# Peptides against a protein of PDB entry 2KNC: the designs that were tried, part 36

Target 1, 74 residues: chain A of PDB entry 2KNC
Amino acid sequence: KGPDILVVLLSVMGAILLIGLAALLIWKLLITIHDRKEFAKFEEERARAKWDTANNPLYKEATSTFTNITYRGT

## One batch from the design tools (peptide; made by RFdiffusion4, then SolubleMPNN)

Design b2_p16_8_s4 (from b2_p16_8, 12 letters changed)
Fold by OpenDDE base, seed 1:
Structure b2_p16_8_s4 (fold): chain B 74 residues (1-74), chain A 16 residues (1-16)
Amino acid sequence: as target 1 above (74 residues)
Amino acid sequence: PLLELLLLVLLLALLL
């Protein structure tokens, strides 16, 4: 008995679906690796920008803490 | 690797 034509058709369909799924997984993996590399670069650039801001004598924090030395807590 | 997997699936389906 030759391979049932139906079994051959279903096997080809299953193989195409597996190729499609594998392509989607590879695509998702490539994006995830790209996004992690780009995010790591952005966090490095953000950390560097924070250091440059901390060393800028013109940068004043929006929050000033005043210690009231005359406050006697009664 | 993808062509080998395709061939493996085809061979498995021909065996079943």
Scores: peptide ipSAE 0.073, ipTM 0.735, DockQ to the pose 0.138
Fold by OpenDDE base, seed 4:
Structure b2_p16_8_s4 (fold): chain B 74 residues (1-74), chain A 16 residues (1-16)
Amino acid sequence: as target 1 above (74 residues)
Amino acid sequence: PLLELLLLVLLLALLL
């Protein structure tokens, strides 16, 4: 019996679908790895900016503690 | 492994 033309057509269609799915999974994996590397870089830059702000003599903390010397606790 | 499995299925389909 010659190769069933329907089996050949269905196998080729299945192969194209699996290659397409594999390409989408590889693409999603590459994007996910890229986004994780970019996020790690942004967290490092934010950490550096926090260190630079802590060393900046012009940075005033948003919270000022006032000691009320006039408070006689009765 | 998935591509090899696919090639094996395709080869099996050509042999049947």
Scores: peptide ipSAE 0.069, ipTM 0.726, DockQ to the pose 0.131
Fold by OpenDDE base, seed 2:
Structure b2_p16_8_s4 (fold): chain B 74 residues (1-74), chain A 16 residues (1-16)
Amino acid sequence: as target 1 above (74 residues)
Amino acid sequence: PLLELLLLVLLLALLL
């Protein structure tokens, strides 16, 4: 039984499709990992900037907390 | 590895 030319063509087409799909999945995975790392770095830098702002003597909290002395929370 | 996988799939398809 010689190689069925149709089986060879379908196997090559299937292999190309699987390689293409695997390449797209790897590419999407790399982007997703990159974006998550960049977002984590951005949130760390933002958290650091918020702590530095809290230690800035020029930072006036926009919220004046009026202590209502009438609310004894038991 | 991709070329080896392609060759393996081709060899498997030739054995069926």
Scores: peptide ipSAE 0.074, ipTM 0.737, DockQ to the pose 0.139
Fold by OpenDDE base, seed 3:
Structure b2_p16_8_s4 (fold): chain B 74 residues (1-74), chain A 16 residues (1-16)
Amino acid sequence: as target 1 above (74 residues)
Amino acid sequence: PLLELLLLVLLLALLL
């Protein structure tokens, strides 16, 4: 019996869907790996910028912590 | 590997 034309059509449709899904998964994986590498680089640069700022004697933190000496926490 | 897997699935579908 030759391959049932319906089985061939369904197998081709299934193959196209699987290729499309695999291509999307590979694309998403590549983007995710790229974004993770870029984010890791950004966090490293941000960490270095904080160290450079801490060594700059002209840097004044915009946030000042005031100890309220009048607040007796009961 | 993906094209080989596709070819294998197509070959399996042709054998059934």
Scores: peptide ipSAE 0.068, ipTM 0.722, DockQ to the pose 0.177

## One batch from the design tools (peptide; made by RFdiffusion4, then SolubleMPNN)

Design b2_p17_1_s1 (from b2_p17_1, 14 letters changed)
Fold by OpenDDE base, seed 3:
Structure b2_p17_1_s1 (fold): chain B 74 residues (1-74), chain A 17 residues (1-17)
Amino acid sequence: as target 1 above (74 residues)
Amino acid sequence: ILELLQALLALVQELLE
């Protein structure tokens, strides 16, 4: 029995779709891994900048705690 | 890309045998 032309066409179309989907999944996975590494580095640099600011004797805290002595909690 | 095209061509050939 010669190759069924319909089976050949459907198998080729299915293979192209699967290859395309696999390529998109691999691409998305690579980006996600890259972005997580970059984000982790950014959060580490931000944490260091916060510590350096806290150790700067010229730094004035932007927040002051004011105790409202008139607030009786009623 | 060329290897993917070759793999697709090989699959088509295998289905035509």
Scores: peptide ipSAE 0.067, ipTM 0.718, DockQ to the pose 0.215
Fold by OpenDDE base, seed 5:
Structure b2_p17_1_s1 (fold): chain B 74 residues (1-74), chain A 17 residues (1-17)
Amino acid sequence: as target 1 above (74 residues)
Amino acid sequence: ILELLQALLALVQELLE
């Protein structure tokens, strides 16, 4: 019996779909790994910048806690 | 890409035998 043309067509279509899906999964995986590494680096740089700002003698904290001197906690 | 095309061609050949 010669090859079933429907089996051949469906197998070729299935192979193309599987290759396409595999390529998309690999692409998504690579991007996700890249983005997490870049984000981790960005958060480290942001943390360093915050530490440098905290040690700056010209840094005025934007949050002045006004202790209300008239609040007698009775 | 070339290796994937070769693998696809090999699959088609195996199905045509």
Scores: peptide ipSAE 0.066, ipTM 0.724, DockQ to the pose 0.204
Fold by OpenDDE base, seed 2:
Structure b2_p17_1_s1 (fold): chain B 74 residues (1-74), chain A 17 residues (1-17)
Amino acid sequence: as target 1 above (74 residues)
Amino acid sequence: ILELLQALLALVQELLE
């Protein structure tokens, strides 16, 4: 039986659409994984910087808690 | 890209047989 031209056309169109969709999904997946890895690295560096700041002898806590000696908590 | 074109060509050939 000669090739069904309609089957050939629909199959080619379907294949192009599937390839295009797969490429977009792979692209989005790669970006999402990249961004999450970069963000995780940034948060690790930020956490490390916070720990280093806490050990900095020049770091004075901006909040001086004065215990009000006169505050009788009722 | 080239492999996708080859796969598409192979699919078209299979459908034309």
Scores: peptide ipSAE 0.070, ipTM 0.727, DockQ to the pose 0.218
Fold by OpenDDE base, seed 1:
Structure b2_p17_1_s1 (fold): chain B 74 residues (1-74), chain A 17 residues (1-17)
Amino acid sequence: as target 1 above (74 residues)
Amino acid sequence: ILELLQALLALVQELLE
């Protein structure tokens, strides 16, 4: 049976579409893995910055609690 | 990538026989 030109054209079109979809899925997967790794590093650095802020002598706590020692509740 | 392109070319050739 000679090659059905329509079957060949449809198979080539289908293969191109599948390769295109596979490339998009790989690209999206790589970006998602990269973004998760970068976000995990950012959260670790942010956690470290919060610990270093507690030891930074330039950090003044924005909230000072004044205990009024003269308040004797009746 | 080259192996995938060769496999695709072989498949197209088999469809043209």
Scores: peptide ipSAE 0.063, ipTM 0.711, DockQ to the pose 0.202

Design b2_p17_1_s2 (from b2_p17_1, 14 letters changed)
Fold by OpenDDE base, seed 4:
Parts: structure tokens; C-alpha cells; sequence
Structure b2_p17_1_s2 (fold): chain B 74 residues (1-74), chain A 17 residues (1-17)
């Protein structure tokens, strides 16, 4: 008995839909992995910039403690 | 995913016989 033409058509349509869905999932996965790697790099660069700001002489605490050697407490 | 693609390909081939 030859293949039922309706069953063949529905199976081909289903296969195309599944291939399309698989391609979209792969595409979304690749973008999501790429975006996470780029975001991690951005946060690392931001962390480094914060370390450079912490070493900036402008943010050294303006508190210089001078011990006055001439102060003999009576 | 790969197993699903293989299963669908085998199903299509089996329906063409």
C-alpha cells in the first residue's frame, strides 16, 4: 500500500517545524552564551577601573596624621 | 535535539517506503 499522501505531507511539515525550532534554539543559545561572555568581560573591565580609582591619589584619605615632636604633654 | 532530528529523519524515510 503506497504511503498515505496526507501522512507524508503532515510528517514533512512537522519535520520542517522541528528543524526551524531547533535552529531558533541553537541561535538563542549561541547569542545567550556570547552575551554572557561579553557581560563578564565588561564587569571585569569595570572591576579593574574601580581598582584604578581606588589607587587614584585624589581618593587617598586627606587624613595625614602629623606627630608633633614638640608637644611635651604637661 | 540531535536525537530528535535523527528520529524525525528516520520517521520521514519510513513513511516514504
Amino acid sequence: as target 1 above (74 residues)
Amino acid sequence: LLALLLATLLLVLALLE
Scores: peptide ipSAE 0.046, ipTM 0.662, DockQ to the pose 0.100
Fold by OpenDDE base, seed 2:
Structure b2_p17_1_s2 (fold): chain B 74 residues (1-74), chain A 17 residues (1-17)
Amino acid sequence: as target 1 above (74 residues)
Amino acid sequence: LLALLLATLLLVLALLE
């Protein structure tokens, strides 16, 4: 009994759809992993840039310490 | 997912026999 041509056609169509869905899921997974790694790197670079901003030569500390030359600490 | 692809491939092969 040859395979039912309708069953073979539907099974091949189903297999193509599953391969297409698998490819989309793999693609989405790769992007999601890439984006998470890139975002983690971006937040690390931003954190480092904020630490370097603490040494910004334009940042004047709001606190001026005046050395009182008259204060002899006993 | 891979198990479903393998199961569908095996089903297609079994239907071609």
Scores: peptide ipSAE 0.047, ipTM 0.666, DockQ to the pose 0.093
Fold by OpenDDE base, seed 1:
Structure b2_p17_1_s2 (fold): chain B 74 residues (1-74), chain A 17 residues (1-17)
Amino acid sequence: as target 1 above (74 residues)
Amino acid sequence: LLALLLATLLLVLALLE
């Protein structure tokens, strides 16, 4: 009895669908791993940039305290 | 995933006999 042509066609179609699904899952996994690594680098760089922003030599505090040395508080 | 692909390939081969 040759293989039932319908069973063969359905099995091949099912195999193609599973290969397609596997490819999509691998693709999504690769993107997710990439994005997590890039996001971790971005958060590390952002954390470092926050330390540099506290020392921005162009950032003059809007409040300069001038001690008037000639102010004799009477 | 690889185990599922292998299982499906073996199933297809078994259906071709």
Scores: peptide ipSAE 0.048, ipTM 0.669, DockQ to the pose 0.111
Fold by OpenDDE base, seed 3:
Structure b2_p17_1_s2 (fold): chain B 74 residues (1-74), chain A 17 residues (1-17)
Amino acid sequence: as target 1 above (74 residues)
Amino acid sequence: LLALLLATLLLVLALLE
């Protein structure tokens, strides 16, 4: 009994859709893993740059806190 | 991917018998 033409058409359509979805899922997974690794490196480099700036003896903080010794909070 | 392509090919062949 030759394959039912409708079953063959539906199976081919289903196979194309499943391959397309699988390709998109793999692509999304690869990008998501790549981006998370790159973002983690960027945050580590940014953290290191803050530590390097804090240890620079030439760095003066833009904000200095002065305790006014004369300000007895009445 | 290759295993999925092989499985889909085997499924299509089994539906053609």
Scores: peptide ipSAE 0.042, ipTM 0.646, DockQ to the pose 0.203

Design b2_p17_1_s3 (from b2_p17_1, 15 letters changed)
Fold by OpenDDE base, seed 3:
Structure b2_p17_1_s3 (fold): chain B 74 residues (1-74), chain A 17 residues (1-17)
Amino acid sequence: as target 1 above (74 residues)
Amino acid sequence: ILELLLLTLLAVLELLE
């Protein structure tokens, strides 16, 4: 007795849905791993760039304390 | 995930025989 046509149709539909769901899960997993690695790299590069700027002997601190010599505090 | 996909494919083939 060949497989019941209904069982074959339901099995094929179920297989397509499971393959589609598995592909979406794999895709989401790959993106999530990629984005976390890329974000970690960007934060490391930003931390290095900030450190390099802090060690640059040409970096004058943006905070110039201007003592107003004309301020006679009475 | 790949193992689960392989097991589901095998189960569908076994049901088709």
Scores: peptide ipSAE 0.060, ipTM 0.690, DockQ to the pose 0.306
Fold by OpenDDE base, seed 5:
Parts: structure tokens; sequence; C-alpha cells
Structure b2_p17_1_s3 (fold): chain B 74 residues (1-74), chain A 17 residues (1-17)
């Protein structure tokens, strides 16, 4: 008995859907790995820029704690 | 995924015989 044409059609459709799903999963995996590496690099560059800003002799901390030298805590 | 794809291709070929 030759292959049932309906079984062949459904199997080909199923194979195409599985290939499509596999391609989407591979694509999502590659993007997720890429984005995590790029984000890690960006956070490292941001951390370095923050350290360079903290060591800048022109950086005035926005929070100057004025210890009032005339405050005798009595 | 790749193994499942190979198994599905093999099953499709077996159905075409």
Amino acid sequence: as target 1 above (74 residues)
Amino acid sequence: ILELLLLTLLAVLELLE
C-alpha cells in the first residue's frame, strides 16, 4: 500500500513547523547570549566611567556634608 | 532540538517508503 497521501501531507507540515520552531529557538538563544554579553560589557564600561568620574578632581559631590565647625554639641 | 529534527526527518523518510 503506497503511503497515505494525508499522512505524508501531515508529516511534511509537522516537519516544517518543527524546523520553524527550532529556528526560532536557535534565534532566541543566540540573541539572549548576545544581549547578555553586550549588557555585561555596557555595565563594565558604566562602572569604569563612574570610577573615572569619582577620581575627577573637578567632581564636586552633590552632597557636601557641611559639618558646622561652630556646632558645639552642648 | 537537532536530534528531534533528525528523528523527525528519519520518520518522514520511513513514511515515504
Scores: peptide ipSAE 0.064, ipTM 0.695, DockQ to the pose 0.158
Fold by OpenDDE base, seed 1:
Structure b2_p17_1_s3 (fold): chain B 74 residues (1-74), chain A 17 residues (1-17)
Amino acid sequence: as target 1 above (74 residues)
Amino acid sequence: ILELLLLTLLAVLELLE
């Protein structure tokens, strides 16, 4: 029995829609995996930059504690 | 997703017989 032309048309249309949706899901998945890898690198670089900022000689602590060696408490 | 796509293609082919 040859397939009814209406059943063929509806099945082809459904297949195209499902392929389109599958392609969008794959695309979204690839972007999400890429973004997570880039974000992980960014957080690692940001963590390293925080350590390097603590040792940046441009950040002189504005508080120099002068121990006055001349203060002999009576 | 790929498995679902393969299953849907097989179902469409079976419907075309």
Scores: peptide ipSAE 0.068, ipTM 0.695, DockQ to the pose 0.125
Fold by OpenDDE base, seed 4:
Structure b2_p17_1_s3 (fold): chain B 74 residues (1-74), chain A 17 residues (1-17)
Amino acid sequence: as target 1 above (74 residues)
Amino acid sequence: ILELLLLTLLAVLELLE
């Protein structure tokens, strides 16, 4: 008995929908993995930039401590 | 997901016989 044309049509439509959903899930997964890897690089660069800020020769501490040599505390 | 795609592909092939 040849396949019922209606069963074949519905199975092909179902297969197309499942392929479309699978493609969207793969696409979302690839983007999510890419964004997580990019974010990890940005946090590493930000961590390095924080270490470089501690050694930046242009960074002058806003607070200077001066010892008054003439202050005899009574 | 991949297993579901393989099962659906197999079911479509079995319906085409």
Scores: peptide ipSAE 0.065, ipTM 0.696, DockQ to the pose 0.132

Design b2_p17_1_s4 (from b2_p17_1, 14 letters changed)
Fold by OpenDDE base, seed 3:
Structure b2_p17_1_s4 (fold): chain B 74 residues (1-74), chain A 17 residues (1-17)
Amino acid sequence: as target 1 above (74 residues)
Amino acid sequence: VLELLLALLKLVQELLS
C-alpha cells in the first residue's frame, strides 16, 4: 500500500508544530535565565553602590530633621 | 536545530518508504 497521504501530511504538520513549540520554549527559557542573571548583577551593583555611599566620609544624609522651636503644638 | 531538521527528514523518509 502506498503511503497514506493524510498520514504523511498530518505527521509533517505535527512535526513542524512541535519544532516551533520547542523553539519558543527554548527561547523563553534562555530569556528567563538571562534576565535573572542580569537582574541579580544589577541588584548586587546597587547594593555595593549603597555601601560605598554609606562609607563615604563626605556623604551627608539628604534628610535633616529640623525641630521648629516656635511650634508650641497648640 | 540541525538535529531536529535531520530528525524531521528521517521521519519524512520513513513515512514515504
Scores: peptide ipSAE 0.058, ipTM 0.686, DockQ to the pose 0.213
Fold by OpenDDE base, seed 5:
Structure b2_p17_1_s4 (fold): chain B 74 residues (1-74), chain A 17 residues (1-17)
Amino acid sequence: as target 1 above (74 residues)
Amino acid sequence: VLELLLALLKLVQELLS
């Protein structure tokens, strides 16, 4: 029995689609891993910048809890 | 991708035999 031309055609088309889908998944995975590494680095740098700002003696905390010692609670 | 291409070639050869 000669090869069924329709079966061959559909199998080739399906395989091309699967290869294309696999390539897109690999591409998306690589980008996602790259973006996660870059984002982690950015958050680390942002954390360090907050620590440096918190330790900067020029930046008094905007929230000074002034215990009003003269408030006698009358 | 290379393994998929090789698998495709084998499948085509099997279907054409």
Scores: peptide ipSAE 0.059, ipTM 0.692, DockQ to the pose 0.171
Fold by OpenDDE base, seed 1:
Structure b2_p17_1_s4 (fold): chain B 74 residues (1-74), chain A 17 residues (1-17)
Amino acid sequence: as target 1 above (74 residues)
Amino acid sequence: VLELLLALLKLVQELLS
């Protein structure tokens, strides 16, 4: 039986579509993995920056605690 | 990409045989 032209055409079209979809999925996966690694670094840097900001020598606490040494509780 | 193209060509050859 000679090749069914319709079967050949549909098979080729299907294969091209599947390859295209697979390529897009791989591309998206690679980007997603890359972005997650970059985001993890960014969050680590933000965490470090937050710790450094908490110890900013320019930050003056608005509240100072004074121990009254003259307070003798009777 | 080349392997995918080769696989596609083999598929076409199989369908045309």
Scores: peptide ipSAE 0.064, ipTM 0.699, DockQ to the pose 0.142
Fold by OpenDDE base, seed 2:
Structure b2_p17_1_s4 (fold): chain B 74 residues (1-74), chain A 17 residues (1-17)
Amino acid sequence: as target 1 above (74 residues)
Amino acid sequence: VLELLLALLKLVQELLS
């Protein structure tokens, strides 16, 4: 029996849809992984910059705490 | 993508045989 044209058409349509969906999923996955890696790098650089700021000899804390040596905590 | 197209072509050939 010759090929069922309807089966062929539906199978081709289904395959195209699956390929398209797979391509979109792969694309989205790659972007998501890329963005997360870039964000992680940015947060690492930001964390490092914060540590460098803490070690900045020009950084003077806005608040100075004085320990009252006469304070006996009851 | 190319491998998927080749797989599709093989599927079509199988369905047409």
Scores: peptide ipSAE 0.060, ipTM 0.693, DockQ to the pose 0.174

Design b2_p17_2_s1 (from b2_p17_2, 15 letters changed)
Fold by OpenDDE base, seed 4:
Structure b2_p17_2_s1 (fold): chain B 74 residues (1-74), chain A 17 residues (1-17)
Amino acid sequence: as target 1 above (74 residues)
Amino acid sequence: LLELLLALLEEVLKLLS
């Protein structure tokens, strides 16, 4: 008995859909892994930038505290 | 995934035989 043409057509359509879904899942997975690696690098650079700011000799605190030596505080 | 694609291809070939 020759192959049922309807079964063949449905199997081919199902195969194409599964390949398409698999490709989309792989694509999404690759992007997600890439974005997580890039985000991890960004957080590392941000952590380094905080350390560099703390050690930057050009950094001057925006706030200065002054004690008035003439204030006798009654 | 590759094994799944090969198994699917074999199933399609069996349907065509």
Scores: peptide ipSAE 0.050, ipTM 0.670, DockQ to the pose 0.185
Fold by OpenDDE base, seed 5:
Structure b2_p17_2_s1 (fold): chain B 74 residues (1-74), chain A 17 residues (1-17)
Amino acid sequence: as target 1 above (74 residues)
Amino acid sequence: LLELLLALLEEVLKLLS
């Protein structure tokens, strides 16, 4: 008996769907790995820039806690 | 996933033979 044409068609359709799903999974995996590496690099650069800003004597911290030395607390 | 795809391809080839 020759191959059932319906079985062959369904198997080919299933194979195409699985290839498509595999391609999407690989694509998502590659993007996720890329984005995580780029984000880690960006956060490292941001951390370095924050440290350089903190050590720059021209950047007065916007929150100077003025302990009013004249507040005698009477 | 690749092994499953290869297994499916082998099954399709068996159905066509």
Scores: peptide ipSAE 0.051, ipTM 0.677, DockQ to the pose 0.145
Fold by OpenDDE base, seed 3:
Structure b2_p17_2_s1 (fold): chain B 74 residues (1-74), chain A 17 residues (1-17)
Amino acid sequence: as target 1 above (74 residues)
Amino acid sequence: LLELLLALLEEVLKLLS
């Protein structure tokens, strides 16, 4: 007796769904690993750039404190 | 993961045979 046509159809549909889910999980995993590595690299580069700026003797702080001499605090 | 895919393929082939 050949395989039941219904069993064959359900098995093929199930296989396609499982392959599709597996592919999506692999894709999501690869993206998540890639994004974490890239983010870690960008944070390291940003930390280095901040350190280099702090050690640059030509760097003038962008923040200047101005004391308003006309403010009497009353 | 590849072994799981192969095992699944073998199971499908057994159902088709």
Scores: peptide ipSAE 0.048, ipTM 0.658, DockQ to the pose 0.266
Fold by OpenDDE base, seed 1:
Structure b2_p17_2_s1 (fold): chain B 74 residues (1-74), chain A 17 residues (1-17)
Amino acid sequence: as target 1 above (74 residues)
Amino acid sequence: LLELLLALLEEVLKLLS
């Protein structure tokens, strides 16, 4: 018995839809993995930049405490 | 995933036979 034309059409349509969905899932997975790697790199660079900022004399507190050596309490 | 796609293809071929 030849396949029912309706069964063939529905099976082909279903297969195409499933392949399409699988491709979208793979695409999303690849992007998610890429984004996580890039984010991890960004956080590492940000952590390094924080260390460099802490040692950068440009970011030293502008406030200096001076002890007045001429102040003699009576 | 590949095995799933192969299984799906086999199922489609069974429907076409």
Scores: peptide ipSAE 0.050, ipTM 0.668, DockQ to the pose 0.134

Design b2_p17_2_s2 (from b2_p17_2, 15 letters changed)
Fold by OpenDDE base, seed 5:
Structure b2_p17_2_s2 (fold): chain B 74 residues (1-74), chain A 17 residues (1-17)
Amino acid sequence: as target 1 above (74 residues)
Amino acid sequence: ELLLLLLTLLLVLELLL
């Protein structure tokens, strides 16, 4: 009994579809992992930049507190 | 992105039927 030509055709079509679907799933997974890593890195860099800005000796707070030495609070 | 994947999957299904 030769291989049923229909079984061979359906198996080849099914294999092509499974490979295509697997490639799309892998691609989507890679992008999703990349985007999450890039976002996590961006938030870490932003957090570090905020710490560096808070400790920048050139950052003069816009609020100058003048202690009035002559204010005797009664 | 997800829409492009759905469109590519649909196109592959239409080329196979």
Scores: peptide ipSAE 0.027, ipTM 0.573, DockQ to the pose 0.136
Fold by OpenDDE base, seed 2:
Structure b2_p17_2_s2 (fold): chain B 74 residues (1-74), chain A 17 residues (1-17)
Amino acid sequence: as target 1 above (74 residues)
Amino acid sequence: ELLLLLLTLLLVLELLL
């Protein structure tokens, strides 16, 4: 019994669809990994910049809190 | 990116129909 021509055609169509879907999934996975790595790096740099700003001896907070020792809140 | 995915999906659909 030669291969049923219909089974061969359906198997080729199914293989093309599976290859296309696999390529799209791989592409989406690569992009998602790339974007997550860039975002993680950005959040690390942002965290460092916040720590450096907090430790910058030249950073004077625009708000000086003076505790008025004579203010008895009535 | 999402636009390229949509365009590739449409192109694959046009090749299959």
Scores: peptide ipSAE 0.027, ipTM 0.574, DockQ to the pose 0.095
Fold by OpenDDE base, seed 3:
Structure b2_p17_2_s2 (fold): chain B 74 residues (1-74), chain A 17 residues (1-17)
Amino acid sequence: as target 1 above (74 residues)
Amino acid sequence: ELLLLLLTLLLVLELLL
């Protein structure tokens, strides 16, 4: 008995659908991994920038304590 | 992203019908 033409057609259609689904899953996985890595990097850079804002050399505290070294209290 | 996945799925479906 030759291969049933209907079984061959259904197997080819099923294979194309499975390849398409696999490609979409791989694509979604790659994007999700990329976005998570990029987001983690941006949160690390924001955390570092917040630490650098606390050490902004342009931020002079509104209080300058001048220690007068020549003040010999009489 | 989700919209692009939906559009690609629709395009693949239209190519298979």
Scores: peptide ipSAE 0.028, ipTM 0.580, DockQ to the pose 0.216
Fold by OpenDDE base, seed 4:
Structure b2_p17_2_s2 (fold): chain B 74 residues (1-74), chain A 17 residues (1-17)
Amino acid sequence: as target 1 above (74 residues)
Amino acid sequence: ELLLLLLTLLLVLELLL
């Protein structure tokens, strides 16, 4: 009983499909992991930049409130 | 991206039928 040529053909076609699907899943997984790592880095850099914007020595608030201690409202 | 993945999957299915 030789291997049924039809079973061999269907097994080869099925193997090619599974390899193609596995390659696409691996590719999508790698991109998703890369994108999540890059996004997390950008959020950390944005968080740091928000802290640096609060401490930017060039950004003096346009409004300074001075309490005049000598002003006794008569 | 998801559309390209779907299109590639359809193309691979059409090449196998």
Scores: peptide ipSAE 0.028, ipTM 0.571, DockQ to the pose 0.155

